# Peptides against a protein of PDB entry 4N78, part 92

Target 1, 186 residues: chain A of PDB entry 4N78
Amino acid sequence: HFQVICRLLGYQGIAVVMEELLKVVKSLLQGTILQYVKTLMEVMPKICRLPRHEYGSPGILEFFHHQLKDIVEYAELKTVCFQNLREVGNAILFCLLIEQSLSLEEVCDLLHAAPFQNILPRVHVKEGERLDAKMKRLESKYAPLHLVPLIERLGTPQQIAIAREGDLLTKERLCCGLSMFEVILT
Target 2, 155 residues: chain B of PDB entry 4N78
Amino acid sequence: MAELQMLLEEEIPGGRRALFDSYTNLERVADYCENNYIQSADKQRALEETKAYTTQSLASVAYLINTLANNVLQMLDIQASQLRRMESSINHISQTVDIHKEKVARREIGILTTNKNTSRTHKIIAPANLERPVRYIRKPIDYTILDDIGHGVKW

## One batch from the design tools (peptide; made by RFdiffusion4, then SolubleMPNN)

Design b2_p14_6_s1 (from b2_p14_6, 7 letters changed)
Fold by OpenDDE base, seed 2:
Structure b2_p14_6_s1 (fold): chain B 186 residues (1-186), chain C 155 residues (1-155), chain A 14 residues (1-14)
Amino acid sequence: as target 1 above (186 residues)
Amino acid sequence: as target 2 above (155 residues)
Amino acid sequence: VEDLILKKLQEARA
């Protein structure tokens, strides 16, 4: 699903969605969630002594449950605060998954474009073969596929310009050095 | 442009008219040949004359058809070339627009990105000397040290 | 007859 979304939205669509999600998350964090956290901090028992270990785990749990009973029973926590936290969580997950999907798509695009851009994969050299010889063979094999040089030789000035720009755009992908998710986490 | 116009407006219509006129004339020639053959005392001469007219007529029609066909083909070639040029222009514009849109989109999304801190994964330089796994001597954690800390019942 | 037609066509093109 996320792959399809990435394909449908493209860079522009993803940017718009991410911006809007960031706004929503910011609004939730700075608004409702912050207020609830502040309120909870105020209502939190100021003195919560650790119960004696003699009460055992069940007794300790009951003690804390009793101390926090008012907080736990606060209906708005479940209905509003937790819902908002879920929304934030979902937004974060969405962003993560979108970025991952986008990265995969970009990598695929780069791989598909590589033969046309004089980017050769590192060939696994079997024992006994010279790496240099294999690389030269590969270079020779793919040399006719180099798009920009081909168009520079055969194309019009306008076509050459477009080809160069297209080549640059193909090479410059987000996955090469940029992270969107890191921005979301800050 | 001028050549195409001449073909469309003058040459091809003119050729079609000429061919039609030729058809009419051929009917007249046929009638003449038939009558001449019937009325002539020398039937052999009349037949030879008819053969000559037939050959000439066929040659003329063939010429007219060939000329017309060539003009039509030329017209189609010119039109095809014009269409190809238009297509090329449209494609160029489309590509330019797409590139521009892509650049804009990339700028927009770029604002939402930060440089991946490539944590220099320190090349875990495998220490040349495989330090012999220091035998992890599990010292038993003596929990009795904590026995005095808290309300533990001293048995 | 075909040769004559061809000849006449060539003459007409000239």
Scores: peptide ipSAE 0.017, ipTM 0.671, DockQ to the pose 0.005
Fold by OpenDDE base, seed 3:
Structure b2_p14_6_s1 (fold): chain B 186 residues (1-186), chain C 155 residues (1-155), chain A 14 residues (1-14)
Amino acid sequence: as target 1 above (186 residues)
Amino acid sequence: as target 2 above (155 residues)
Amino acid sequence: VEDLILKKLQEARA
């Protein structure tokens, strides 16, 4: 589903959706969640020390649960505050999954375009073969597929310009060095 | 453009008219040849004359059809060339627009990006001194202060 | 043969 969303929206649509999600998250964090957190901090036990390790993990958990019993039992915390936190979490996950899906699409585009852009992978060399010779043969084999040089030779000035721009846009992808998720987490 | 116009308005219609007129004339020639053969005492001569007219008529029709066909083909070639040029122009515009849209889109999404970096998780360090738990006296908390906060979701 | 052709031609016109 996320792949389809990425394909449908493109960079423009993804940007718009991400911006709106960030606004929603900001609104939730600075609004309802902040208010609840402030209130909860006011009613938080002033002194809550770490229990002895002899109580074991269950005992320690029970201790903290007891200390926070009044807070945990507050119905609105579960219905409103935790719901808003889930919404924030869902938004974050959505952004992560969109970025991952977009990265996959970009990688696929790069791989598909590589033969046409004189980007050749390093080939495995068998015993007795020279890597340079093999790479040269490979380069020679794919040389006719190099789109920009081909258009530069046979195309009009306008076509050449478009080909160069298209080539540049094809090479430049977010997955090469940029991330959106880190910005979202900030 | 001038050549195409001449073909469409003058040469092709003219050729069609000529062919139609030729049909009418050939019918008259055929009638003549038939009557001449029936009425002639020398059937061989009449036949030879008919053959001559037939050959001439065939040549004339062939010429008219060939000329008309060539003109039509020429017209179609010119039109095809014009359509190809138009298509090329449209494609160029379309590609230019697409590139522009892509650049705009990339600028917009670019502002939402930063360099890839590895995020480090915070290490939780246990306190060195185990403190004795202080007995907490539970006091009732008034949560009515939160009644005006939130979307009013009820279970 | 010629008469036959003429006859066929006349028949085709009728």
Scores: peptide ipSAE 0.009, ipTM 0.661, DockQ to the pose 0.004
Fold by OpenDDE base, seed 4:
Structure b2_p14_6_s1 (fold): chain B 186 residues (1-186), chain C 155 residues (1-155), chain A 14 residues (1-14)
Amino acid sequence: as target 1 above (186 residues)
Amino acid sequence: as target 2 above (155 residues)
Amino acid sequence: VEDLILKKLQEARA
């Protein structure tokens, strides 16, 4: 589904969706969540000592549950704050999945374009074959497919310009060194 | 353009009119030949004259048709060439617009991106041996390197 | 050729 979404939206659509999601997340974080966090900090026990380990995990849990009982039982915390956090989490996950899907699409595009851009695949050399000979064969095989040189030779100046720009756009992809998800986390 | 206009406005209509006039003239020639044959005391001479007129008429019509046909073909060729040029222009504009849109889109999404932290873990072990600059055989950009960075799909 | 035919026809009618 995310792959289809990426294909449908393209860079423009993805950018718009991501920007809007970031706005929503920012609004949630700076608004409702911040307010609840501030309030929670105010009601948090000022002194909460770690219970002795001798009480065991259940006893420690009960202790903290008792200390935080009023906070946990606050209905708005569950219904509003946790829901907003869930929404933020979902937005983050969405962004991650979109980025992953986009990266896959970009890689596929790069792979498909590679023969046309003088990018040769890694050649597995069988035992006894010379790497150089195999590479030369591949180069010869794909040489006629090199788009930019072909258009430079046969095309009009306008076509050449378009081909060069297209080639550049094809080569420059986000997956080559850019991450959206890191920005979202920041 | 001037040639096409001449063909469309003058040569082809003129040829069509000429052909139509030829039809009318042929009818007159036929009537003449018929009357001449009936009135002539020398039927053989009249017949030979009719044959001569027929041959001449056929040649004339053939010439007119050929000329008209060639003009029409030329017109069509010019029009086809014009259409091809227009198509090329439209295609160029379309591609230019698409490229522009793509650039804009990339800028927009680009602002939402940061550089991937390339974990320097793989020391590009500079092969100790300065392998002689192997003729810049553009090492195939191994895009598989990108496989590890983006989605972690180990192929 | 047409003019010639016409001319000949006119001559013949005269």
Scores: peptide ipSAE 0.013, ipTM 0.670, DockQ to the pose 0.004
Fold by OpenDDE base, seed 5:
Structure b2_p14_6_s1 (fold): chain B 186 residues (1-186), chain C 155 residues (1-155), chain A 14 residues (1-14)
Amino acid sequence: as target 1 above (186 residues)
Amino acid sequence: as target 2 above (155 residues)
Amino acid sequence: VEDLILKKLQEARA
């Protein structure tokens, strides 16, 4: 589903969606969540020491449950605050999945374009074969498919310009060195 | 443009008129030949004359049809060439617009991106001995690593 | 007859 979304939205659509999600997240964090956090901080026990390890995990859990009973039983915390946190979490996950899907699409595009851009993968060398000879054969095989040189020879100046620009745009992808998710986390 | 106009306005209509006129003439010739054959005492001579007229008439009509057909074909070729040129121009504009749109889109999404933290490659402590800079042979990117990722574009 | 027609066509083209 995310792949389809990426294909439909393109770079521009993804950018718009990401920007709007960031705004929503910011609004949730600085608004409702912040208010609840402040309120919770006020009602938090001033002194909550770690109980002795002798109580074991169940005893420690019961201790903290007792100390935080009033907070846990606060109805608005579950209905409003946790819902907002869920929304934030969903937004973050959405951004992550969109970026991953976009990266996959970009990689596919790069792979499809590679034979036309003189980008050849390393060929598996069988025992006894020279890698260099195989690579030369491969280069010779795909040489007629090199789009930019072909258009430079046969095309008009305008076509050449378009081909060069298209080639550049094809090569330059976000997955090659850029991350959106890191920006979102900042 | 002048050639196309001449074909459309003069040559093709003229050829059509000529064919129509030829039809009328052929009917007259046919009537003549029929009457001549009936009235002639020498039917063989009349038949030979009719054959000669028929051959001449057919040749004339064939010529007219051929000329008209060639003119029509020429007209169509000129028009097709014009359409191809227009199509080429439109395609060029379309591609230019698409490239521009893509550039704009990339700028917009670029604002939302930062450089990926490349793992600090351990400072290759340059061995004390300046080994001669081995000519950096750009190893082609091995995309086979990606063969298992996605809908199996196996090469 | 065909040869004659062809000849006449050629003459007409000339």
Scores: peptide ipSAE 0.016, ipTM 0.673, DockQ to the pose 0.006

Design b2_p14_6_s2 (from b2_p14_6, 5 letters changed)
Fold by OpenDDE base, seed 1:
Structure b2_p14_6_s2 (fold): chain B 186 residues (1-186), chain C 155 residues (1-155), chain A 14 residues (1-14)
Amino acid sequence: as target 1 above (186 residues)
Amino acid sequence: as target 2 above (155 residues)
Amino acid sequence: VEDLILEKLEQARA
């Protein structure tokens, strides 16, 4: 599904969605979640000392339950605050999955473009074959597919310019060194 | 452009008119040949004359049709060439627009990106001396250390 | 007759 979304939206669509999600997340964090956290901090016992271990696990649990009774009884915390946190979590997850899907799509594009851009795959050299000879053979095989040099030889100046720009755009992908998710986490 | 215009406005219409006129003339020639044959005392001569006119007429019509056909073909070739040029121009514009849109899109998404911190995987140099796994002696967690920090509820 | 037609056509092309 995310792959389809990435294909459908493209870079621009993804950017818009990500921006809006960031706004939503920011709004949730700075608004409702912050308010709940502040409220919780106010209701939190200022002095919560650890009970003696002699009370055992049940006694300790009851102690903390008693100390946090006001928090636990705060019904809005469970319904609204947790829901907002869930929304934030979903947004983060969405961003992560979109980025991953986009990266995969970009890698596929790069792989498809590679023969046309003089990017040769790493050749497994069988025992006894010279790497250099095999590489030369591959270079010779794919030489006619080099798009930019081909257009430079046969094309109009305008076509050459477009080809160069297209080549650059094809080579420059986000997956090569950029992360959106890191920005979201920040 | 001048050649195409000449073909469209002058040569092709002119050729069509010539064919139409030829039709009218052929009818007259046919009538003449028929009457001449009937009235002539020398039927053989009249027949030879009719054959000559027929051959001439056929040649004339063939020439007119051929000329017109060639002009039409030439017109179509010129138009096809113009369409190809137009297509090329449109494609160029389209590609330029697409590239521009892509650049804009990439800038927009680029604002939302940061450089991947390629954490140089520090070669975890395995310390040469595998410290013998110190037998994890489970030291009993002395919870008494925390006894002074907790409020004991004296039931 | 065909040759005559062809000849006339050639003359007409000239």
Scores: peptide ipSAE 0.017, ipTM 0.674, DockQ to the pose 0.005
Fold by OpenDDE base, seed 5:
Structure b2_p14_6_s2 (fold): chain B 186 residues (1-186), chain C 155 residues (1-155), chain A 14 residues (1-14)
Amino acid sequence: as target 1 above (186 residues)
Amino acid sequence: as target 2 above (155 residues)
Amino acid sequence: VEDLILEKLEQARA
């Protein structure tokens, strides 16, 4: 589904969606969540020391449950605050999945374009074959498919310009060195 | 443009008119040949004359049709060439617009990106002392140790 | 007859 979304939205659509999600997340964090956090901080016990290990895990749990009873029983925490946190989490996950899907699409595009851009994969060399000879054969095989040189020889100046620009746009992809998710996390 | 205009306005209509006129003339020739054959005492001569007129008439009509057909074909070729040129121009514009749109889109999404931190492959410094794999002997967790810590309800 | 027609067509083209 995310792949389809990426294909439909394109770079522009993805950018718009990501920007809007960031705004929503910011609004949730600085608004409702912040207010609840402040309220929770006010009702939090000022002194909460670790109980003695002698109480064991159940005793320690009961201790913290008792200390946080007022917080746990706060009905609005579950209904509103946790829901907002869930929304934030979903937004973050959405961004991550979109980026991953976009990266996959970009890689596919790069792979499909590679034969036309003089980008040859590393060939598996069987025992006894010279790597150089195989590479030369591959280069010769795909040489007629090199789009930019072909258009430079046969095309008009305008076509050449378009081909060069298209080639550049094809080569330059986000997956090659850019991350959106890192920006979202900051 | 001048050639196309001449074909459309003068040559093709003129050729069509010529063919129509030729039809009328052929009818006259046919009538003449029929009457001549009936009235002539020498039927063989009349027949030969009719054959000659028929051949001439057919040749003339064939020529007119061929000329008209060639003119029409030429017209169509010129028009096809013009359409191809227009198509090429439109395609060029379309591609230019698409490239521009893509550049704009990439700038927009680029604002939302940062450089991927290539994790410097920290040289895995193999620790010098291969600690002997201490065989993890799963000692059964003796839960009896917990018996003294939990205020279990002594029933 | 066909040859004659062709000849006349050629003459008409000339």
Scores: peptide ipSAE 0.017, ipTM 0.679, DockQ to the pose 0.005
Fold by OpenDDE base, seed 3:
Structure b2_p14_6_s2 (fold): chain B 186 residues (1-186), chain C 155 residues (1-155), chain A 14 residues (1-14)
Amino acid sequence: as target 1 above (186 residues)
Amino acid sequence: as target 2 above (155 residues)
Amino acid sequence: VEDLILEKLEQARA
């Protein structure tokens, strides 16, 4: 589903959706969540010391549960605050999955374009074969597929310009060094 | 443009008219040949004359059809060339627009990106000193202060 | 007959 969304929206659509999600997340964090957190901080026990390890993990958990019982039993916390936190979490996950899907699409595009852009894969050399000879053979095999040089030789100036621009746009992808998710976490 | 116009307005219509006129004339020639053969005492001569007229008529029609066909083909070639040029122009514009849209889109999404950095996970360090649990006396918390916060259903 | 037709066709191509 996320792959389809990425294909449908493209870079522009993804940008718009991400911006709107960030606004929603910001609104939730600075609004309802912040207010609840402030209130909870005010009612939080001022002194909550770590219980002795002798009580074991269940005893320690029970201790903290008891200390926070009034907070945990607050029905509005579960219905409103936790719901908003879930929405924020879903938004973050959505952004992550969109970025991952987009990266996959970009990698696929790069791989498909590689033969046409004089990007040759690393060749596995069998025992007894010279790497240089194999590489030369590959270069010779794919040389006719080099799109930009071909168009530069046979095309009009306008076609050459378009081909160069297209080639550049094909090579430059977000997956090569940029991340959106880090910006979202910030 | 001038050649195409001449083909469309003058040569092809003219050729069609000539062919139609030829049809009418051929019917007259056929009637003549039939009557001549019936009335002639020398049937062999009449037959030879009919053969000559038939050959001439066939050659004339073939010439007219060939000329007309060539003109139509020429017209179609010119039109095809014009369409190809138009298609090329449209494709060029379309590609230019697509590239522009892509550049704009990339600028927009680029604002939402940063360099990939390996974020170091912060290690939670447990405090070294186990503090003795102080008995906390529970005071009732008044949560009514939150009643005006959020989209909660007022029961 | 064929030769005459061909001759006229050739004249049309010239």
Scores: peptide ipSAE 0.018, ipTM 0.686, DockQ to the pose 0.006
Fold by OpenDDE base, seed 4:
Structure b2_p14_6_s2 (fold): chain B 186 residues (1-186), chain C 155 residues (1-155), chain A 14 residues (1-14)
Amino acid sequence: as target 1 above (186 residues)
Amino acid sequence: as target 2 above (155 residues)
Amino acid sequence: VEDLILEKLEQARA
């Protein structure tokens, strides 16, 4: 589904969705969540030390449960604050999945474009074969597919310009060195 | 452009008119030949004259049709070429617009990106002071109270 | 007859 969404929206659509989602997240964080966090900080125990590990996980959990009983029983915390946090979490996950899907699409595009852009695959050299000879054969095989040189040779100036721009756009992808998710986390 | 205009406005209409006029003239020639044959004392000569006129008429019509056809074909070729040029121009414009839109889109999404950084794992520092074990009374913990907290799996 | 027509056509082209 995320792959389809990425294909449907494209860069423009993804950008719009991400921006709007970030606005929503920001609104949730700076609004309702912040208010609840401030309130929670006020009601938090002033002194809460980590219990000894010898009590075991159940004992430690019970200790914290007791210390935070009033907070856990706060109805609005469960219904509003946790819901908003869930929404934020879902938004983050959505962004992550979109980025991953987009990266996959971009990689696929790069792979498909590679033969046309003079990007040769790594060749496995069998015993007894010369790497240079194999590379030359490969180059010769794909040489006719190089789009920009082909258009430069056969095309009009306008076509050449378009081909060059298209080539550049094809090569420059987010997956090559950019991350949206890191920005979302900041 | 001048050639196409000449074909459309002068040559082809002129050829059509000429062909139509030829039809009228051929009818006159036919009538003449018929009357000439009937009135002539030398039927053989009249027949030969009719044959000559027929051949000439056919040749004339053939020429007119051929000329007209060639002009029409030429017109169509010129128009086809013009259409191809227009199509090419439209395609170039379309591609230019698409490239521009793509660049804009990439800028927009680009502002939402940062360089990929491999974050080093933060070293967890263990606390230095081990607290003395205090006797803990195990009380049963009701975990159901936590079912509504967070992403807990509702069983 | 066909040859004569062709000849006349050629003459007309000249």
Scores: peptide ipSAE 0.017, ipTM 0.688, DockQ to the pose 0.005

